# Designs tried in a protein design run: peptides against a protein of PDB entry 5VZU. Part 180

Target 1, 271 residues: chain A of PDB entry 5VZU
Amino acid sequence: GRTLEDIFHEHMQELILMKFIYTSQYDNCLTYRRIYLPPSRPDDLIKPGLFKGTYGSHGLEIVMLSFHGRRARGTKITGDPNIPAGQQTVEIDLRHRIQLPDLENQRNFNELSRIVLEVRERVRQEQQEGGHEAGEGRGRQGPRESQPSPAQPRAEAPSKGPDGTPGEDGGEPGDAVAAAEQPAQCGQGQPFVLPVGVSSRNEDYPRTCRMCFYGTGLIAGHGFTSPERTPGVFILFDEDRFGFVWLELKSFSLYSRVQATFRNADAPSPQ

## One batch from the design tools (peptide; made by RFdiffusion4, then SolubleMPNN)

Design b2_p25_5_s1 (from b2_p25_5, 11 letters changed)
Fold by OpenDDE base, seed 4:
Structure b2_p25_5_s1 (fold): chain B 271 residues (1-271), chain A 25 residues (1-25)
Amino acid sequence: as target 1 above (271 residues)
Amino acid sequence: SLSEELADKFVEELIENDFLVPDFP
């Protein structure tokens, strides 16, 4: 169980981290970049923008959510001692929906782990197949020096023989029952609970989710050492809230939209 | 929470700095 000392240490680490974010970013940086809010598209899963996220022991972070076709990305706006600003903290594959089991089986971490790892293997296979198609396509464009093979003479096409009788093979059209892929009812929320043993910083998370997708989260050691992508679940709760389950870390991060009017944050119109 | 207040201040600073963020190399 968390001791009062553990809670105090976590809170002190947050204070130090936030002080580090404020003092190190604005006072010690010689170079600044402008960030722009991603333009909203009709096909975006939710409106892109800034979200406040809780990341385990690292406290609160600000993440930009953006959509890139069938991929979504969370980009760190705030840096931490492990992962600097501008890194893609989460990458979501919107092609790979996670179907959560019933509420009873959602409490089983091993069941969630199985589902996520099966999707991870499919994503890996698709990347290998797509890499092979891209590799084979490049290999065939060796410059075939078209040596002009000499014009061999046109042998005359022999005559049309007539008589092939029409065989009446009345093959019954087998009713291919097109399994009507029930249109995934994009609108009905499902009951949601964290698996037993997944740490949430806030117990007040949404108990209903709209959709879940396979994703990867970035983890690193102190000073961005040995950065790696770990498997997880992106959970869409509503228009203003999403979560990420870090499978290997057994942690949950909740992200809530920053409700601010941003002046001058619009991307310049693509000229 | 104190963390929320600190994130609110960062958003305020981000707005005040016209969406300029530190570019760490």
Scores: peptide ipSAE 0.097, ipTM 0.685, DockQ to the pose 0.538; fails the geometry check
Fold by OpenDDE base, seed 5:
Structure b2_p25_5_s1 (fold): chain B 271 residues (1-271), chain A 25 residues (1-25)
Amino acid sequence: as target 1 above (271 residues)
Amino acid sequence: SLSEELADKFVEELIENDFLVPDFP
């Protein structure tokens, strides 16, 4: 069968041709759509917008970074041989922070793999639990056939007297251990290095990261065949740079903000 | 690389066209 590495590297040699086709299609296309920048929100991790990325062996691409509550999304603006434009190349769960180990242990791929897979399992459990609550709520509206239970005559039980001593049932308020939202430590960034065996297009990536989150990346065969999501790590470096470690592919993609200002990129105000 | 140059050109062209992209059927 094709390995994940085979799928990811499939048609790498055709990449130049595909990029040429895309540029040629852009020039020769008679029908265009406008892309709008996502509106910025106060709670956005960084300003949303366009980022120029390296997609491992697929070279450079443009992605739109957007925020959707506790999720971030990288949407492909450029296609590639495997994944067309408009697809979500990365989906980030901002609820699931990844704590990178010290710089020495960051070189160990197996340590990063362990950390990511433990988070993946928690995400899977949360999805299963939330699915069960939604399922049980629908099942109980079976039609209550109101069988008329015969009115058994309530015998008048006698009026026993009023001594309502209020039992102080001091129900200890069960400490709902509010899962301490680990404060977004706007702390000094931590040293960052790729694990041994994780490929990058170059070694020119930030050596300090602000925070990391669990995420999934989209992979597919040529022509968007058998699309699947693989686990990874979103690495926020700064306001203008993030990375994604493709865990199963042992690849790293670096994304840098497109700094250009555009006149027609703002979403039309809802009338 | 030629792949980078083509990607950079596509980025530049996208910017120059002010976010008009082909509507691929």
Scores: peptide ipSAE 0.037, ipTM 0.462, DockQ to the pose 0.507
Fold by OpenDDE base, seed 1:
Structure b2_p25_5_s1 (fold): chain B 271 residues (1-271), chain A 25 residues (1-25)
Amino acid sequence: as target 1 above (271 residues)
Amino acid sequence: SLSEELADKFVEELIENDFLVPDFP
């Protein structure tokens, strides 16, 4: 029987050919859209911008990396036969850091899979709990029909308040040991290697990483059929390089910053 | 690699086209 890997490899060759045919056929009829770089914020994990990716099946991809509070997004600038331009190829949860094991255990795909699936379950639980709080908050706004209770004018009584004696009870100041949030040491880059059985088109990936986060990648059939989000790992290598491990696909995509001086890529000043 | 060379050419073309990317459907 064809393995998922054989189907992926055949689909890979077909997608490269289709992308080449699309680029060569549409050369005369493309609508061009101007891309604006997202504004950089001081709290952004790295500078947002354009990144060139090598996807296992699709060859070259350009993605826009942007930051949205505690989430990062990779938006496709180049479409493909499965996922059109403007779709979010990756969504990264910056709340859920993944700690990679030592270099020996990083070679074990099952260990990485365990770590990612444990984080996925936490994310799912937090979404359910947050959904319950939002649901309970909406249920209590039953319309209180403000029945207009008639203004009865009851005037009277001036009763004198009694002499509440000030009890001096000297409660000792409990030492609230402020747990000093240890500043997340910008740790020295840890050794990095792909698990055995994770396919990469390029074996020349960075062998050290700064940090990893839980993320989800978008997958679809041809013509954007049955789109779904699969679990993965966003790997920050440096200011100009990141990777994504597609856990279910057992594939790795490397993304490198487009280092061009863009003369006209500044967002138009808000008028 | 051939994919890397094609990728660099596409980036060069993107720069030459002043960040007008084709809206691939």
Scores: peptide ipSAE 0.043, ipTM 0.553, DockQ to the pose 0.486
Fold by OpenDDE base, seed 2:
Structure b2_p25_5_s1 (fold): chain B 271 residues (1-271), chain A 25 residues (1-25)
Amino acid sequence: as target 1 above (271 residues)
Amino acid sequence: SLSEELADKFVEELIENDFLVPDFP
């Protein structure tokens, strides 16, 4: 079993690594960009801004949350050994809300996996259909005069006889009890628990969530090798907290708003 | 937590640098 000393040592090594990575990024970069806080819009799910998050095995990250119509993005402000600063760590599809089951079924990772993978398949289908509509628009090749192919003779379909005996089978209309979509009370959070086997660094995550959405997270090897997008769940807890469940990694990242008042972080008003 | 303290330091450094971050190519 890990000793308390082992846990502290691992934690200290991680902190040193994170500080080293952060400092190394500043020391090795010759070009800097200014980050402005995204302007808030009335339709934003929550106020955009900086969030501090616990990210997998790499500890703590700063992420800028921004809204782009029906999409939200988490952009890395701090890099890690795998993913440099400026990369989009999470992309959220605000069109694809995920309904979490009851607490008993929320503990089942396979149930969450099923729900997420079904939404992923819908998103893929929508992308394929939208790609086809864009493709067919260019194919107006001009009317090649189709020469009249000769009329092959219609073979006479044989007259099958009339004996429709009226079978009376009065199948009772099974009342499809429309599972009354309990109106997800837009204001009251639902009880929330992580599935069994999902790793969280913060055992003290919010036990109530407001809503969930389908999203993808960026993962890479050390030095940004083989970057890929993996399916996940964006969990909105409140105005200042969200989480991301990395489905394939079986991990959870918790993000909390940076409460610092930035005097000079407002984007210059467009003159 | 030490992770929160490190966060706060990164935020402080970000503020001190006037939100200048490395522009990775």
Scores: peptide ipSAE 0.043, ipTM 0.576, DockQ to the pose 0.508

Design b2_p25_5_s2 (from b2_p25_5, 13 letters changed)
Fold by OpenDDE base, seed 1:
Structure b2_p25_5_s2 (fold): chain B 271 residues (1-271), chain A 25 residues (1-25)
Amino acid sequence: as target 1 above (271 residues)
Amino acid sequence: SLSEKLADEFVRFLQENDFLVPVFP
């Protein structure tokens, strides 16, 4: 069967040519859709917006980054022969931070793979447990036929006052030293390097990162056949740059903010 | 690269067309 690498590496010249045809056809397109930038929220990890993503063999694509509570999404604005426009190319779980090792151990792909797969397993377990609680909650709404219990008359309970003597037992409350969660140091950016064997289209990527998160990337065959989500790492470099390591593909995508002055790209204020 | 030129052309297209993106069928 085709490997995931084959899906990504096959037809590079055809993919570039097809993208060229797509861009050359924009002038001949009869149907347009207006896109709006997502409104920025105070809790957004970075400003949402358009990013130019490098997809190795697939070339460059425009991706909209948006935030949805504890999730971030990269939505394709451009399409390719595998994944059409409007698909979520990456989905990031902002609950599951990835801790990169030291710079020496970051060169080891197997170490990164171990870390990511351990987080993937935790995410899978949490989904199973949450699915079980939701399943048990639905099963117990059998229609209890509420038989009308006859109104037995409330007998007047007599008011006898409890003369409860206050026993003085001065049990010393043991000082539960609440371990003060050290505020997550907004630490200096961690040194960053790609693992050996991870392909990048450009070696000019940021050599420091702010934070990393677990995520999944969408992959498919030509014509959006057999679409699946593969594990990866979202890497926040700065306000204008992020990366995604496609673990199974051993590929790195760099996303750089489109610095174009967009007039009227903001969603109309809800009236 | 050719893909960089195409992406820059698409960004230019978005700017010139006020964020109207082509809808491919």
Scores: peptide ipSAE 0.138, ipTM 0.723, DockQ to the pose 0.531
Fold by OpenDDE base, seed 3:
Structure b2_p25_5_s2 (fold): chain B 271 residues (1-271), chain A 25 residues (1-25)
Amino acid sequence: as target 1 above (271 residues)
Amino acid sequence: SLSEKLADEFVRFLQENDFLVPVFP
């Protein structure tokens, strides 16, 4: 088991590393951007804002959670040695809800992997279909040169006849019972557990989740080398907590709302 | 926790720097 001393040393190393990252980024950066807290919208899944996350060996991160229609975005406010500040650490597709299995089957990483990869394939198909519709519309404005094609004559093709009897068969219109999409019951939270073999820094994560969505996370080597998007699961626990399962990395990140009051962090009202 | 103290220190640092964040190309 980790000793209290090991935990203390890990935490002290994280403190030193994070302070070094902050000071180094601010001292050596040529370009700064002001961040604003995103305005809350009624349709937002939870209140947008700053969240503190724990990434595996990298320590504490701060991300801005924002909502953009059917997408949610986690933007790094703190950089790390791999991914600089201002990058989108997670992108969540709110169109693609993930249904977790029962608690027994949630322990099976291969089952979660299957579910996520099936959703990834649907997202890929939708992107391909949407790309085709945008391409066909532009081609047809060829100039209609109005060449006056000559009046070729009326061939009188003949009057074939009459008699189709009116069969009365009054087929009752089968009521297509529109399967009323049962309003997604803001149901009692589902029991939640990490799959076996998914690494978490802390076993103290919420054991109940509200809903899950498909998403992608950004991964890179040191110095932002070979950045790529990896599939994952966004897990909403409550108003102040969410998680992300990095499927390929077999890791879990827990994010908790920063409860600090921000002065002058609101976006200026669009004039 | 130590993570909470770090988050609070960073939030203070953001406020002191007028919410400027470094942007790397």
Scores: peptide ipSAE 0.197, ipTM 0.796, DockQ to the pose 0.476
Fold by OpenDDE base, seed 4:
Structure b2_p25_5_s2 (fold): chain B 271 residues (1-271), chain A 25 residues (1-25)
Amino acid sequence: as target 1 above (271 residues)
Amino acid sequence: SLSEKLADEFVRFLQENDFLVPVFP
């Protein structure tokens, strides 16, 4: 069993590592950029901004949440030994909602895995179809040198033939089965629990979520080696909290809004 | 947690350094 000393040592190692990363980033970086808080839009799922994200044994990372039409993005503001600052840690497809099952079936990791992988395949198909439409559209703009086809003579339009009687075929009005607009239950949260075998750094996560979406998370080896996007679930809890389930890693990251007032962090108004 | 303290220190750093962040190549 982990001793209190083991937990303390793991926590101290995490800290030394975080300190080393922060100090190494600032001491060895000759190039700085200014970051701005994304402007809030009325169509944003929640207010964009800075969040503290839990990354298991890697500790806390500062992540900027931003909205880009039908996509959301988490961008690392801090870096770790695997993924440097400025990388897109999570990319969320707001077109692909994940429907969580009932609370009993939410404990089943294989059920969540099935749901996410089915959405992943739909996203891949849509990308292939959209890539084919874009590819076929470019192939047709070869310069057709339209050789001037010679003016063939106007053949005369022959005359209007006569009075076809109007048959009164009384077509019955087919009942347009009004596709029941599933009421946008945008307001009621659903019960939420992590699947068995998904690790969370803290068991104190919200037990109710508003909505879930398909997303991908960035993983890499030390020094940003072999970076790849893995499937996951974005979970909106409330205005100030969201989560990400890393499906392949069987881990959960909780993101909590930074409750700080930032002076001069607003993007310059477009003049 | 101590990770929370480091995150708070980084948020303070952003505030004190006018949101300048390192650019890794």
Scores: peptide ipSAE 0.213, ipTM 0.794, DockQ to the pose 0.526
Fold by OpenDDE base, seed 5:
Structure b2_p25_5_s2 (fold): chain B 271 residues (1-271), chain A 25 residues (1-25)
Amino acid sequence: as target 1 above (271 residues)
Amino acid sequence: SLSEKLADEFVRFLQENDFLVPVFP
């Protein structure tokens, strides 16, 4: 009988073969799109560019990392049978940092899951509140056709006298202690380990990370069926490496910068 | 691995084709 290892190996070979078929079709493609490296901004978390991403059994993908205000995006430049090229494989919310526990508690998948799902719920609440403010603001501009209510004669209410003793209610302005944004500990990287039961392609990942953010990853069935966004953790290791923990899939993707020099990849300067 | 070779080949393809990527329908 086929072992589970044989089935897994056959499945990996099939996925790699499918990728090879897709890559070989490039020579027969009639329609091309030019890609540009995103312009680097001073506020970018790291330099934008091309990364080699690991996707477990699906092998390696080329992903463009770009920054869009308080969001980062990984866009697939290569496709696989599940997620085609041009799709946003990861979306990172740079507003929502993930604090990893100590190294011992990082081995606990349920602890990481709890932390991520709490942040997911905050993101959902913020989206609902922002939706209500946008809704209420539009509702008030209905032109109240002021029907001219007939001028009922204002009876002259008698002038009661001026004895307004100024009560000096010195309401102390409650110091709204602006929650001091805890200075982003740009400090020494923290020890990093994958939770037990999170699969990586290999154990060769950085064992120290700089910071983590909440994000979502795109998953789909074969042929891009039922695409959905799943919660995860973006892990910044260094200038050239980041990771993504796919929480629901219990998998880890490592992304390493493509070190190739690209002479004509810069976006044309705006004239 | 074969996936690494394919990724390297695709990077080479990007360099040789001046960042023209195929658009599959």
Scores: peptide ipSAE 0.201, ipTM 0.782, DockQ to the pose 0.569

Design b2_p25_5_s3 (from b2_p25_5, 14 letters changed)
Fold by OpenDDE base, seed 2:
Structure b2_p25_5_s3 (fold): chain B 271 residues (1-271), chain A 25 residues (1-25)
Amino acid sequence: as target 1 above (271 residues)
Amino acid sequence: SLSQKLADAFVEELIKNNFLVPDLP
C-alpha cells in the first residue's frame, strides 16, 4: 500500500514539476525588477532584509522581512505555484505578543490554539472599535439650537438626619498579592518546542526563542486561487532566525537570514 | 541540506540576473 511518506513524496514531486512548468512557460517573458533592501530603523525588532525559508512542500522560499511601525511583513521574493512573488506571505502584529507557556504545555497544540485564537479575537474587537470611532466622527450634525425649555422649580432638599456613630470596623488590609511581574528576562531566550502534531521539514529548529507575536499567513490554491489569511505565530529566535507556525495547517516554517551583503542594494534616500 | 543548496543556487541566480549585486569581500 502507499505509505503516507510515499504520498508526500509524490505530492512534493508534483509541486516541483508544477514550479518547473510555471517557470519554464514564462522563460521567454521574464520581467526583471530591482529589489532594494528596506532601510533599517532603530526601533526595528531585528535588522530587516532577505531570509531563506522552508515552507510546506514548496521547498525553498526567499522572503523580504520589513518593519512598518507596529507591524512586520514577510514579502515573497520567490513565487510558488500557489502564491506569486510580491505577495505578503506573513503579516505580523507587533502589538500582540504571545506568551508561550512552559515546555510541557508548549507540547499541547490545543493550548497554543487557545492562546492564538484569544489574541485573534482581541485584534478583531480592536478593528471593530476603531471602525466605530471613524464612523461616529462623521455623525456630528451641527448643534441644533435647542430652545431653552423653562426652569422647573428647585424642590427643597429635606433636613439633616442624626449623628450615627462611626463604628471603627478595622478591616484588615487584604494583602494585594502583587502579581509578581516575572522580570522580563530581557536577555535569556525561553525554552522552545513545537507542539505535538505540528510538522517541521527540519527537526533542527532553535530550542530557545526570544519572543512570539500574533500574525497571519497567506494561503492559496494553485494559480493563486481563493487567497486567504490564516492565523499563526511569529517566533523570533535570534537576530538571524525567525519561525512561523501556521496554526490551521499545523506546520512550521523556519527562516534564516541571507548572510550575503549586497552593494548598492540600499533604497535610494528619498531626496 | 537540499534546501540550503537551493537557497544558495537561488541567491546565485538572483546575482547572475543582476537582481542583487554581492558585496564582494
Scores: peptide ipSAE 0.000, ipTM 0.335, DockQ to the pose 0.163
Fold by OpenDDE base, seed 5:
Structure b2_p25_5_s3 (fold): chain B 271 residues (1-271), chain A 25 residues (1-25)
Amino acid sequence: as target 1 above (271 residues)
Amino acid sequence: SLSQKLADAFVEELIKNNFLVPDLP
């Protein structure tokens, strides 16, 4: 039978051929854009940079991992027929940590699905609530048509003075101790296994993870048709490796840091 | 959805190539 390697090889040959046809046959003016490595910040979950991964049937990809406050992004450096270079293959919500079950229950795809879909619903609710607060603030600037209200007569204010002593009910404002967002403590590493039915191109993935987060992956048809975000799980293994479980696709992508040093890859300091 | 169609097609290709067992509950 065809091995994963055979299918990968055939599909990579097809993608290489498509790329060759695109670059050589159509005399296309190739525009090159310089990509800079994102600056590292102290609060970054891991060092940002280039990662080599496997994405579904499309084989090997290069992704730039970057951090944007409480979000991480995987940006495609290599495009494919479905998703062009420069698109965000994954978006990670660092506010929504996924707690994986024990190793026995991690084999259950339905349990992982339940956990992810519950977090997806919370994210959706938070987006709706945040949309309502922004909406109510704009409604009150109806143009006050200053209709000239006619001069109704100045009724005399009667002087009644009684000295009602204000009781100083010193209601101590209960200091709502804003629960200090515990800095995302690097969770103790836990055993990690893919659920039954989640396909990986290689079973050589780390069997221990540090932490997991809710995320979404980008999926599209050929030519970037009908792009959609699908729910998934970002798995942090270590400083140099992360994974993404594509829940609906029942697939796993492993990403490993590109160890190559690039000269002058740092963004120029804003002068 | 497109995601579901692509998921189904991907699962079919995985089954066809003996990477998935079809009887996953």
Scores: peptide ipSAE 0.006, ipTM 0.361, DockQ to the pose 0.021
Fold by OpenDDE base, seed 1:
Structure b2_p25_5_s3 (fold): chain B 271 residues (1-271), chain A 25 residues (1-25)
Amino acid sequence: as target 1 above (271 residues)
Amino acid sequence: SLSQKLADAFVEELIKNNFLVPDLP
């Protein structure tokens, strides 16, 4: 059988050949774009920046992780035959935490699928409800003909005084039992394993995760044909590593922080 | 869906490449 190494080699040969065809076809006319690192914010889940990933048939990827309030975004810095550079390869909903089951049940792909699909349906419902409120508000701007209502005179409201007695009605304050917000347990790292049947290029993934979130990944055919979002799980391992489980593709991508320091990579201060 | 077709094609390619052993029936 072909070894993982043989297949990686064949795949690398295909990517090299494709890259050669593209570079040769354009007579080495390359356009370079300056990339800026996103500014770090105190509320960012981890430091934003460049991450190196391995994605299925795409080889080595560089992704920029950035935070946008309750959303995180992975933006492709490297393009591939399916998805060009600058596209959002992953979008993470930081409102929708995924609770992974125990380690035994984490091996069950159907259990992970159930959990993710339930969250997906909640996200769809929230989007539909928010869409209805926005729709009803726009319907009532019929053109109110601005009939100039005549300036009715300011009748002087008289100063009537007197001291209404304080009725002491001692209505017992019903103890609104403040539902004690269970302190968000600083997510103790839980044991992590990929479900059976989820493909990983690298078996050397972290066996403990901090937290998981619902997200969507971008998939497309060659030449960015028929792009769509597929459900998945963002897995935060640590400050420098995250993963994405592509649920429908039954694949896992591991991303590791690029430790290289780039000169002049900071975004210009918003003028 | 396109996603399902891509998933199926990817699984087939993984099987052809001996990354996935098809569950023996």
Scores: peptide ipSAE 0.014, ipTM 0.386, DockQ to the pose 0.021
Fold by OpenDDE base, seed 3:
Structure b2_p25_5_s3 (fold): chain B 271 residues (1-271), chain A 25 residues (1-25)
Amino acid sequence: as target 1 above (271 residues)
Amino acid sequence: SLSQKLADAFVEELIKNNFLVPDLP
């Protein structure tokens, strides 16, 4: 009988062939677009730049990692039959850190799924609340035509409500112990393992990680049909390596920095 | 098969262009 591995291998060969046909069709009309490396900022989680990664069954791809305040983005430099070049393959929310459990509980996919889905619901709530504040402010400047209606006069009454003495209950200001954001222990990376049932093309992934964040990945059918964002986990291993766990796809992509130096690749300074 | 030969040729071209690492089984 065909093993799941045999089916996966056959499907991978079909995808490689489709990628070949797709790239070969472009050989007759290559449009070259200059890419610029994003400027590095001191507050960037790691140095931005080009990374070589594995995207599911599509093999190796080139992704540009860039930082945009509290967000990171992976932009496809290489397209595939599903997702064209220039699309954001991953979007990372650096506001929403994911705490991985101990190594035993990291093997439990349902535990990781719970943690990610709880963060997804918080992100959704924050988007709804922020949308309401922007909507209410604009409506009420209807022009109040100031009609000048007249002066009428009446006078009277002075009634003396009584002198209730304010009791000086000196309630001590309870020190709201601001829950000290535990300083992100810049310490030794925590042990890392993929959950059982998460597919990795390479078993040689880093076994320690620095930190994790909530993110979304882009998925689509062939020809960029029905594009949608799926929840996932961005895993920072080190300065040159990160991963993305595709939660719904139960897959892991590893990205490693391209060590090649590019001349004249810096963005022109804004004049 | 023709599909296998095309896949193999494409894999070789991806390796030459450093888009694949040879250690992919």
Scores: peptide ipSAE 0.000, ipTM 0.379, DockQ to the pose 0.071

